# Peptides against a protein of PDB entry 4PN1, part 69

Target 1, 261 residues: chain A of PDB entry 4PN1
Amino acid sequence: KIEMNFLNKPIVPDTTKVISNFLTHYLITEPVEHVEIEAKLGTLIDLETQNRFEFPVMNETILNPEFNLRTRFESDMTASEHKYLNEFLNQAFRDSQKPGRLPFAYKHTKQVDLFYETEDNSRDKIRVSKNQSDNQVLACVKKRRVADLFLYCPNDAFDIRISISDELPVSMPSGNQQPSLTRLKDRVGYVHQEIKIDLTKTTQNDPVYDTTERHELEVEFGNIADLRDRAQKAKDGMEAPLFRRVQLFMDNVRILRREHS

## One batch from the design tools (peptide; aimed at target 1 N21)

Design b1_p29_4_s4 (made by RFdiffusion4, then SolubleMPNN; from b1_p29_4, 13 letters changed)
Fold by OpenDDE base, seed 5:
Structure b1_p29_4_s4 (fold): chain B 261 residues (1-261), chain A 29 residues (1-29)
Amino acid sequence: as target 1 above (261 residues)
Amino acid sequence: MSTTDSLFFPSNEYPFDMGDNVTLEDILA
């Protein structure tokens, strides 16, 4: 007979606990009403060297937000890396359609994001998203960044930023307002077990910006209500459901950040 | 420079395309 360990019970990785606690805070303790929780693949950049940050650790580690490490996060990758991930996810999609597997869902979306200044001149802008094909309004939100959690991943191609955002639905800007910024988004989305994976190519045609194109990969919790329920249970002393969900999320992130062209 | 337009494979290449009428939000709901 083989057992998992001397208790014969699953053990929760510390990373899972830390992330779970982070999420619980913004789901339950200081609840964000229209919460978006996503992980972006990118690179932690050392502000001094402008190279990838070198932290004295040998594996995935969550950076303590209480400490200023003089880093910035670049949520971008090369076109080659992005293409590779697209091919990888396409293959994963195909494989998941086989009998005995849970299938991926797939969606290709082309949209235009229009950013408007708020009437109160707040830092947060109103984003109007429209479908490129028919110009139909998909969403109108004011997105507020609430918190970030950074994972340094020295063994992988990418570092990770987990972000908590509040996407507040708001009314459309007045017809007389002009957008301050326009972004074209070409997005392919994959959903597996309510975890959403988006590959996004963003094109910004603004002479003020040096970078006209960005390639991003995002992993998002697709069922926030379920996650909130799990977080509440965790707060009440039953942590296992939350841990399992966070573990699933992180395993998907780990798979993706290890892939590179 | 490989045109970035070639990065994404259209959904119609997959036999199990959910169709244009299905949004990711619908899947997650």
Scores: peptide ipSAE 0.015, ipTM 0.493, DockQ to the pose 0.021
OpenDDE base, seeds 1, 2, 3, 4: peptide ipSAE 0.011, 0.013, 0.025, 0.011; ipTM 0.387, 0.436, 0.420, 0.418; seeds 1, 3, 4 fail the geometry check

Design b1_p29_5 (made by RFdiffusion4)
Pose (drawn by RFdiffusion4):
Structure b1_p29_5 (pose): chain A 256 residues (1-205, 211-261), chain P 29 residues (1-29)
Amino acid sequence: KIEMNFLNKPIVPDTTKVISNFLTHYLITEPVEHVEIEAKLGTLIDLETQNRFEFPVMNETILNPEFNLRTRFESDMTASEHKYLNEFLNQAFRDSQKPGRLPFAYKHTKQVDLFYETEDNSRDKIRVSKNQSDNQVLACVKKRRVADLFLYCPNDAFDIRISISDELPVSMPSGNQQPSLTRLKDRVGYVHQEIKIDLTKTTQNTTERHELEVEFGNIADLRDRAQKAKDGMEAPLFRRVQLFMDNVRILRREHS
Amino acid sequence: DAETLLNYADLTLKYAGDEEEAQAYRDRA
């Protein structure tokens, strides 16, 4: 017989607790009506060296946003790094279809991104996405970035950025308006337990941009867990962000 | 490690506003 600790009850990892606080704030305390919560793989770049951020730590750590660390985030990876993750996810996809497993879901999208500027002093963009096939509109949203949280991961090829955005559905722009940006997007979507794993390849109309993103697919249920956490029963919220961060961690450690 | 715990105490104060929980991080640091 073995216990996990001298209390024999599970304890919350420090990171899971902190991220739960970050998510509960923008879900409950200062709520965002149309919230998108996603984490992207990439690289933390030191502004002076223009290389990967160096920090005297040995494990995955959350950077305090109230400190100026002179750093930016590159949400990009090589084509090989993108293909490697594609193969790994495909293998993980088929293994989930076997007996006793909760299966993956799959959705491949070939669409066009159209970005517009706003009439306001804000730096928001109006995004219009269309099918590359029939050109029917998939979405028309005004997107505002609310908050970011950076995880420096010295043991891995990737760092993590957790973004909280606000995607408000809006009406279509006028025809007599030039889009600020137009590009193709090849999004390969995997879904497991309502956690979305998106593998995107965007083509600039040339420059290619490869990304991997992991986002909560069921916000309404997550908002409910955030409410219960504010009221004391915080176990379901913890179990949720633990699953999210562990998925993000598995994909982060996958590299040649 | 101590600086990381102090950073977590600051983030707890910012997002949860729980002074007893932030003090637990400061005692550990």

Design b1_p29_5_s1 (made by RFdiffusion4, then SolubleMPNN; from b1_p29_5, 11 letters changed)
Fold by OpenDDE base, seed 3:
Structure b1_p29_5_s1 (fold): chain B 261 residues (1-261), chain A 29 residues (1-29)
Amino acid sequence: as target 1 above (261 residues)
Amino acid sequence: MSQQLLDYANLILKYSGDEEEAQKYREKA
């Protein structure tokens, strides 16, 4: 007979615990009401070199937010990388439709995001999202970035930013107000076990700058209510459900960040 | 799920041009 360890019980990786605690803080301790929790693939860039940040670690490492490392996070990737990930996810979708598997859900969305200045000229803008085909309003929100957690991944193609955001539903801007910024989004969304994986092509026209195109991949917790319940249980001493959910999320992120063209 | 499979079939067709593969998913839909 073989046992897992001298306690014969599962053990949780430290990364899972750290992330779980981070999430619990903004779900339970200082709760964000309309919370969005997502991980974006990208690159930690050293502001001094403008190249990928180099840290003296050999594996996935959560960076301590208390230290100013003079970095920025770029959530963009090349069109080739984005295409490769799309093909990869398409194959994963196909494979999941086989008997004995849990299937992916799939959705393709084309939307336009219109950003409006607030009357008080606050930093947070109002975002109106519309369907490109019929101009139907999908959402009107004021999004605030609450916190970030960065993972440096020296062995993988991408680093990770986990973000906590507050998406507050707000009233539509006045009819006479013009948007300060317009973004076109072409999004392919995959959902597996309530974890959302989105590939997004964003086009932005700036009157001063040339049209910019960005390619992003994000992984999001699709069931915040369930996650909040798990976090509450964790605060009450039952951590296993939360750890399992965070582990699932991170395993999906880890799969994706290793893929490149 | 049926609509999702149809949407995926359309995606396959749009980006790969593989009608045979797209049809497999239409039939499952």
Scores: peptide ipSAE 0.020, ipTM 0.508, DockQ to the pose 0.011
OpenDDE base, seeds 1, 2, 4, 5: peptide ipSAE 0.018, 0.000, 0.000, 0.018; ipTM 0.437, 0.251, 0.226, 0.463; seed 4 fails the geometry check

Design b1_p29_5_s2 (made by RFdiffusion4, then SolubleMPNN; from b1_p29_5, 12 letters changed)
Fold by OpenDDE base, seed 2:
Structure b1_p29_5_s2 (fold): chain B 261 residues (1-261), chain A 29 residues (1-29)
Amino acid sequence: as target 1 above (261 residues)
Amino acid sequence: NSQILLDYARLILKYSGDEELAQEYIDKA
């Protein structure tokens, strides 16, 4: 007879625990009311070399946020990489439609984000998102980045930034206020087991800088209420449901960051 | 910690021009 370990019980990887604790903090301990939790694929850039950072580790590593590592995170990827990921996800979508599998959902969206200054806080901006086809308002929010957790992934094509954001719904800007910034988004979205995977091409017209185009892939928790419930249970001593959900999320992220052209 | 966030904001502006993301770090700082 073979057992999985000397306790014959499943164990949870440290990565799962650390991420779970990070999420629990902003879901339960210091709760963000309108929380968005996403992982973006990108590259940790060494500020000294302007190349991908080289930490003295050999595998996926959560970086300690208490230390200044003199890095920046670039969430952009090449058009070729983005295309490859799109093709990969399309195939995954097709395969998931087969009998015995849980199917992906698919959505293609083109939107424009308009950013407006606020009177109450000159530093905060209101983002109005509209559908490009019919100009219908999709959202009007103030978004604030609350926290980031970085994963250095030396064996994979991309590093990971997990971000906690607060997306506070707000009233539409009044009057003849002009947007300070306009951002066009072409988004292809995939949803599997309430995990959202988005490929986004972003075009931004900046008044100070030239027009920039970015290619991004993000993985988001699609059911925050469920995640919050799981986090509460974890806080109360039942950690397994949260660990399972975080494991699912991270496995999807790991699949994607390993794929490259 | 605040200085780190400001440094990030400056870098974001320098390399990407992403004003929204830069402002998020400034606000945290």
Scores: peptide ipSAE 0.015, ipTM 0.296, DockQ to the pose 0.027
OpenDDE base, seeds 1, 3, 4, 5: peptide ipSAE 0.011, 0.018, 0.011, 0.000; ipTM 0.296, 0.312, 0.336, 0.225; seeds 3, 5 fail the geometry check

Design b1_p29_5_s3 (made by RFdiffusion4, then SolubleMPNN; from b1_p29_5, 11 letters changed)
Fold by OpenDDE base, seed 3:
Structure b1_p29_5_s3 (fold): chain B 261 residues (1-261), chain A 29 residues (1-29)
Amino acid sequence: as target 1 above (261 residues)
Amino acid sequence: SSQQLLDYANLILKYSGDEEEAQEYIDKA
């Protein structure tokens, strides 16, 4: 007879616990009302060297936010990497349609994001998202970044930024206000078990900088209500449901960050 | 220092275009 350990009970990875606690804080302890929780693939850049940051660890590790590491996170990848991930996810989508599997959902969207200054000249901009084809308004929000958690992944193609944001729905800008910034987004979205995976090509015209294109991959919790419920249960002493959901999320992230062209 | 934070923000804007990340440094500054 074989047991899984000397207690013969499941054990939760430390990473899962740390992330779960991080999420619980902003879901329950100091709750963000319109919370968005996403992980972006990218690279931690050392501001001194402008190269990928080097940390004296040999595997995935969560960086302590209390330390100023003088880093920036570049949430970008090459077009070839992005294409490879797209093909990879397309194959995963196809495979998931087979009998006995849980299927992916797929959606391709093209939108334009218009950013407006607020009347009070606050730092928070209003983002109006519209469908490119028919100019239908998809959303109008003020987005505020609340917190970030960075994962250094020395063995993988990408590092990870988990971010907590508050997306407050607001009324449309009034009058003849012109957008201060326009961003075009071509997004391919995959959903599996309520985890959203988005590949986004972003084109931005900046008056100061040349037109830039970005290729991003983000993984998002698609059911915040369920996640909040799980976090509440965790606060009440039942942590397993939250840990399972976070583990699922992170496993998907881990799969993706290992893929490269 | 405040100036260092602004410098970092500018670097972020220049090389990554991540306005949100840059703003975090600006806000601290």
Scores: peptide ipSAE 0.020, ipTM 0.483, DockQ to the pose 0.027
OpenDDE base, seeds 1, 2, 4, 5: peptide ipSAE 0.018, 0.018, 0.022, 0.000; ipTM 0.514, 0.510, 0.518, 0.243; seeds 1, 2, 4 fail the geometry check

Design b1_p29_5_s4 (made by RFdiffusion4, then SolubleMPNN; from b1_p29_5, 13 letters changed)
Fold by OpenDDE base, seed 2:
Structure b1_p29_5_s4 (fold): chain B 261 residues (1-261), chain A 29 residues (1-29)
Amino acid sequence: as target 1 above (261 residues)
Amino acid sequence: MEEQLKNYARLILKYSGDEELAKEYLEKA
């Protein structure tokens, strides 16, 4: 006969607790009204060496945000890595259509994002998103980055940034304003159990700077209302529902960051 | 072990700026 442990009860990984607490803060304690919560795959770069960040840990580690880490996060990957992940997700999509599984949903979108400066000269820009095919406005928001949580993953191809953002719906910019930045986005989206996985090819045109291209993978909580409800329950002493959802989210992230070409 | 502690002290200084903590690790080395 075997048991799970000396209490014979499931335990929650410390990583799950830390992330859950981080999310609870911005969902419940100091709530962000129009919250977006996403994880991006990328690389923590040491500003001094311009190489991947090195720290004396041997596995996935949440970095303490109170530390003044001399790093930047590059949310980019090679075209080859991006293609590999796309093929991987396509296979996962196919496998999920089999009997007894929960199926993925799939969506391909092409949009243009136009960024405008605000009248108050705030650092936050207004983003107008339009469908490339018909130029129909999809969204007009002011996105503010609220907080980041970084995971250093020395055993995997990518590090992780979990970001809390506020996406405030705002009125369209005046017709006389010109965009300060334009981004073309080709996005392939996969949704499984209300967790959204997006592969995005971005071409950015800046009037001042040269055109840049990026390949990004992001994982997002697709049901914020449910997550907020779970966070509230956790605050009230019932943590299990939140832990389960965070665990699911992180497992998906872990699967993806381990896959590389 | 000594070299490991010294390296850790350097990393502490580099990424946290905590001179006191770095010193403690150096003293343990």
Scores: peptide ipSAE 0.000, ipTM 0.232, DockQ to the pose 0.055
OpenDDE base, seeds 1, 3, 4, 5: peptide ipSAE 0.007, 0.000, 0.000, 0.000; ipTM 0.293, 0.223, 0.225, 0.195; seeds 1, 4, 5 fail the geometry check

Design b1_p29_6 (made by RFdiffusion4)
Pose (drawn by RFdiffusion4):
Structure b1_p29_6 (pose): chain A 256 residues (1-205, 211-261), chain P 29 residues (1-29)
Amino acid sequence: KIEMNFLNKPIVPDTTKVISNFLTHYLITEPVEHVEIEAKLGTLIDLETQNRFEFPVMNETILNPEFNLRTRFESDMTASEHKYLNEFLNQAFRDSQKPGRLPFAYKHTKQVDLFYETEDNSRDKIRVSKNQSDNQVLACVKKRRVADLFLYCPNDAFDIRISISDELPVSMPSGNQQPSLTRLKDRVGYVHQEIKIDLTKTTQNTTERHELEVEFGNIADLRDRAQKAKDGMEAPLFRRVQLFMDNVRILRREHS
Amino acid sequence: MTWPNSLVMPNAPGTLKPDTETLEDIVNS
């Protein structure tokens, strides 16, 4: 017989607790009506060296946003790094279809992105996405970035950025208006336990941009867990962001 | 929302697990 600790009850990892606080704030305390919560793989770039951020730590660590660390985030990866993750996810996809497993879901989207500027002093963009096939509109949203949280991961090829955005559905722009940006987007979507794993390849109308993003697919349920956590029963919220971060961690460690 | 007076947040591991199957279980199978 073996116990996990001298209490024999599970304890919350420090990171899971902190991220739960970050998510509960923008879900409950200062709520965002149309919230998107996603984490992207990429690289933390030191502004002076223009290389990867160096920090005297040995494990995955959350950076305090109230400190100026002179750093930016590159949400980009090579074509090989993108293909490597594609193969890994495909293999993980088929293995989930086997007996005893909770299966993956799959959705491949070939669409066009149209970005517009706003009439306000804000730096928000109005995004219009259309099918490359029939050109029917998939979405028309005004997107505002609310908050970011950066995880420096010295043991891995990637760092993590957790973004909280606000995607408000809005009406279509006028025809007599030039889009600020137009590009193709090849999004390969995997879904497991309502956690979305998106593998995106955008083509600038040339320059290519390869990304991997992991987002909560069921916000309404997550908001409910955040409410229970604020009221004491915080176990379901913890179990949720633990699953999210563990998926993000698995994909982060996958590299040649 | 406020943060402690430190450059980083603590990072000690815990023993709590998800209540559903994880990608790690699929990979290690």

Design b1_p29_6_s1 (made by RFdiffusion4, then SolubleMPNN; from b1_p29_6, 9 letters changed)
Fold by OpenDDE base, seed 1:
Structure b1_p29_6_s1 (fold): chain B 261 residues (1-261), chain A 29 residues (1-29)
Amino acid sequence: as target 1 above (261 residues)
Amino acid sequence: MTFPDSLFYPSRPGTLKPDVQTLADIVNS
């Protein structure tokens, strides 16, 4: 007979606990109403050196937000890296269609995002998203970044930013208002066990500067209601369901961030 | 069933090449 450990019980890594507590805060303690929870792959950049941040740790480490490390997060990757991840996910999709597996779902979307300044001159912009094919309005929201949690991953291709956002539905801007920024988004989305993985190519047209492209990969909790329920149970003393869901999410993130082109 | 495409192969329908639109076209749409 084999046992897991000397207690013969699962053990929860500190990373899972820290992230779970972070999520619980914004799901239950100070609940964000229209919460979006995503992890983006990217690079922590040292503002002084403009190189990848270096911290004296040897593995995945959640950075303490109480310390100003003078970093920025570059939510971008090369086209080559993005292509590799696309091919990787396509293969994962194919493999998941085999008997005995849980299948991926797939969706390709193209949209344009129009950003408008708010009447109150708040820092948050109104985003109007339209389908590129028929210009149908998909959403009109004011997205507020509530909190970030950064994971420094020295052994992997990418660092991670976990973000809590509030996507507040708002009224359409006045007809006379011009967008301050326009972005084209071409997105392929994969869903597995209600975890969403999106590869997005964003093209930004600048009237003065050349068109810039960004290549992003994001992993999102696809069932917020379930996650909120799990978080509530955790607050009530039953942490295991939340820990399991966070572990699943993070394992998917870990798989992706290790891939190199 | 929708099958995934490569984002960077122009020969495939699912390529991540956004439609070319001018700023004026986008604003006026």
Scores: peptide ipSAE 0.088, ipTM 0.519, DockQ to the pose 0.015
OpenDDE base, seeds 2, 3, 4, 5: peptide ipSAE 0.000, 0.006, 0.000, 0.018; ipTM 0.307, 0.356, 0.292, 0.364; seed 2 fails the geometry check

Design b1_p29_6_s2 (made by RFdiffusion4, then SolubleMPNN; from b1_p29_6, 8 letters changed)
Fold by OpenDDE base, seed 4:
Structure b1_p29_6_s2 (fold): chain B 261 residues (1-261), chain A 29 residues (1-29)
Amino acid sequence: as target 1 above (261 residues)
Amino acid sequence: MTFPDSLFYPSKPGTLKPDVQTLEDIVNS
């Protein structure tokens, strides 16, 4: 009989622990009330070279946020890469509809995001999201970026940013306010086991700059209440449920970042 | 049932649309 290791017990990867602790902090220790937790595929750019940052590591690694690495994260990919991922996810969806599998849910949405300045001139803008088809208000929030955790992935097409955000519901801006920014979002969403995978094509019209198009892939925890419960249990000494959920999330991220066009 | 589409990128002419075998076609095959 083969055993897993000399203890014959499951071991939790260090990456899972680090991410779990990061999440626990913002779910339980310093709780974000209206938390959004997502991973974005993109590229860590060295500000000095404007190229992908080169770390002296050979595999997925979480960067220490205490160090100023003079990097930025570009949450974007080529249209070709985005197309490939769309085709890949479409195939994954089809395969999941087979008997004995847990099915993906699928949703295609087109929305307009209108950004408004706040009366207090805070750095955080009010975002009003509307459905493009009927102009129905989907959300009105003030989104605050709380924290980021970066993963450098030298063997994959993409690096990862895990972001903690607070999406505070707020009242609609006054009717006399004009949006400072408008973004069109075409989003294809896939949900599997309450993990949401979004492919988003964002079009932004700038009066000074040409229309910019961004191609994003996001992976989000779709059940924050469950995640918070798991994080609370982890804080109380039962870490396994949280570790399992984080592992599932990260495995989905790892699948996606490995795909090449 | 809403199936995933590839609306972001026009399919090149001649890319065989994967025959979306309807669930009915799978059950009757």
Scores: peptide ipSAE 0.035, ipTM 0.457, DockQ to the pose 0.020
OpenDDE base, seeds 1, 2, 3, 5: peptide ipSAE 0.009, 0.027, 0.032, 0.023; ipTM 0.350, 0.443, 0.459, 0.458; seed 5 fails the geometry check

Design b1_p29_6_s3 (made by RFdiffusion4, then SolubleMPNN; from b1_p29_6, 8 letters changed)
Fold by OpenDDE base, seed 3:
Structure b1_p29_6_s3 (fold): chain B 261 residues (1-261), chain A 29 residues (1-29)
Amino acid sequence: as target 1 above (261 residues)
Amino acid sequence: MTFPDSLFFPSRPGTLKPDVQTLEDIVNS
């Protein structure tokens, strides 16, 4: 008979535990009301070298936020990498439609985001999102980034930023206000087991820097209420449901960060 | 502590502007 280990009990990876604790803090301990929790694929850049940061580790490593590592995160990839991921996810979608699998849901969305300065000149901008086809307002929010957790992934194409944001619904800006920034978003979204995977091409027109494009991949928790319930149970001493959900999320992220053209 | 992403898209020095690729719908792949 084979056993899992000398206790014959499942154990939780330390990465899962650390991330679970991070999420629990902003879900339960110091709760963010309109929380968005997403992971972005990108690159940790050393501010001194402007190259990818080099850390003396050999595997996926959560960086301690208490230390200033003099890094920035770039949530961008090449168009080729983005296309490859699109093809990869399209195939994953098709395969999931087979009998005995849980199917993906798919949605293609084109929207424009209009950013407005607040009357108080606060750093937080109001974002009005509209559908490009009919100009219907999809959302009007003030987004505040609350916290970031960075994963350095030396063996993979991408590093990871997990971010906690507060998306506060707000009233529409006055009709006399002009947007300070406009972004076009072409987004394909894949949902599997309430984990949302978005490929987004963002186009921004800047008078000084000309038209810039970014290619982003985001992985988001699609059911915050369930996640909050799991986090509460974890605080009450039942951690397994939270750990399973975080493990699922991270496994999806790990699949994606290894893919490149 | 790391610096947050810029709202601006600085062009990566030396990155060849990849050909503008459009996202493909599942039906067309």
Scores: peptide ipSAE 0.032, ipTM 0.414, DockQ to the pose 0.035
OpenDDE base, seeds 1, 2, 4, 5: peptide ipSAE 0.000, 0.026, 0.021, 0.011; ipTM 0.346, 0.420, 0.395, 0.338; seeds 1, 5 fail the geometry check

Design b1_p29_6_s4 (made by RFdiffusion4, then SolubleMPNN; from b1_p29_6, 9 letters changed)
Fold by OpenDDE base, seed 4:
Structure b1_p29_6_s4 (fold): chain B 261 residues (1-261), chain A 29 residues (1-29)
Amino acid sequence: as target 1 above (261 residues)
Amino acid sequence: MTFPDSLFYPSREGTLKPDVQTLEDIVNS
């Protein structure tokens, strides 16, 4: 018989604990009402060199948000990388349809996002999402970025940003308002065990950025209610369910960030 | 049942290619 360790008990990686605590804060302690929790693949860029940041670490490292590291996060990737991930996920989907596996669900969505300024001229814009095919309104939300947690991953193709956002449902903008920005989104979404993995091609005319097309991969918790319940249980002293869910999420992220063309 | 498709298009070689490629994408492919 082989034991896990000298206590013969599971041990939770520190990364899992840190992330779990981060999530618990915005789920329970200072709860975001309409919370979205996602991880994006990208690159931590050193603002001084404009190259990928180089930390004196050799593996996945959560950066302390209290420190200004003079970095920016670029969630974009090359079309080639995006293609590779698309093919990879398609294969993963096919493999999951086999007997004895939990199957992926798949959805292809083409939408247009229209962004409107708010009456208070806040940084938060109203986003109206419409289906490109029939112009049906899919959502009208005011999205606010609440917090970010960055993971530097020197051995992988991508670094990670975990983001907490508030997606407040709001009424449609008045008919006399013009959108400040229009964004076309082509998204292929994969769902496995209520973890959402989205590949998104975004086309926009942004005067600030030279690129009109972006390629993103995001991993999202698909069941926030369940996650919140797990976080509450963790606050009440039963941490295992939360840790398991965070571990699942992070393992999916780790798989994806290692894949590259 | 919905099966995965691609955000990309077939290449001349029968493989899928991105719709838009940068110079960097070409060099790194």
Scores: peptide ipSAE 0.044, ipTM 0.421, DockQ to the pose 0.018
OpenDDE base, seeds 1, 2, 3, 5: peptide ipSAE 0.000, 0.039, 0.047, 0.035; ipTM 0.326, 0.441, 0.492, 0.476; seeds 2, 3, 5 fail the geometry check

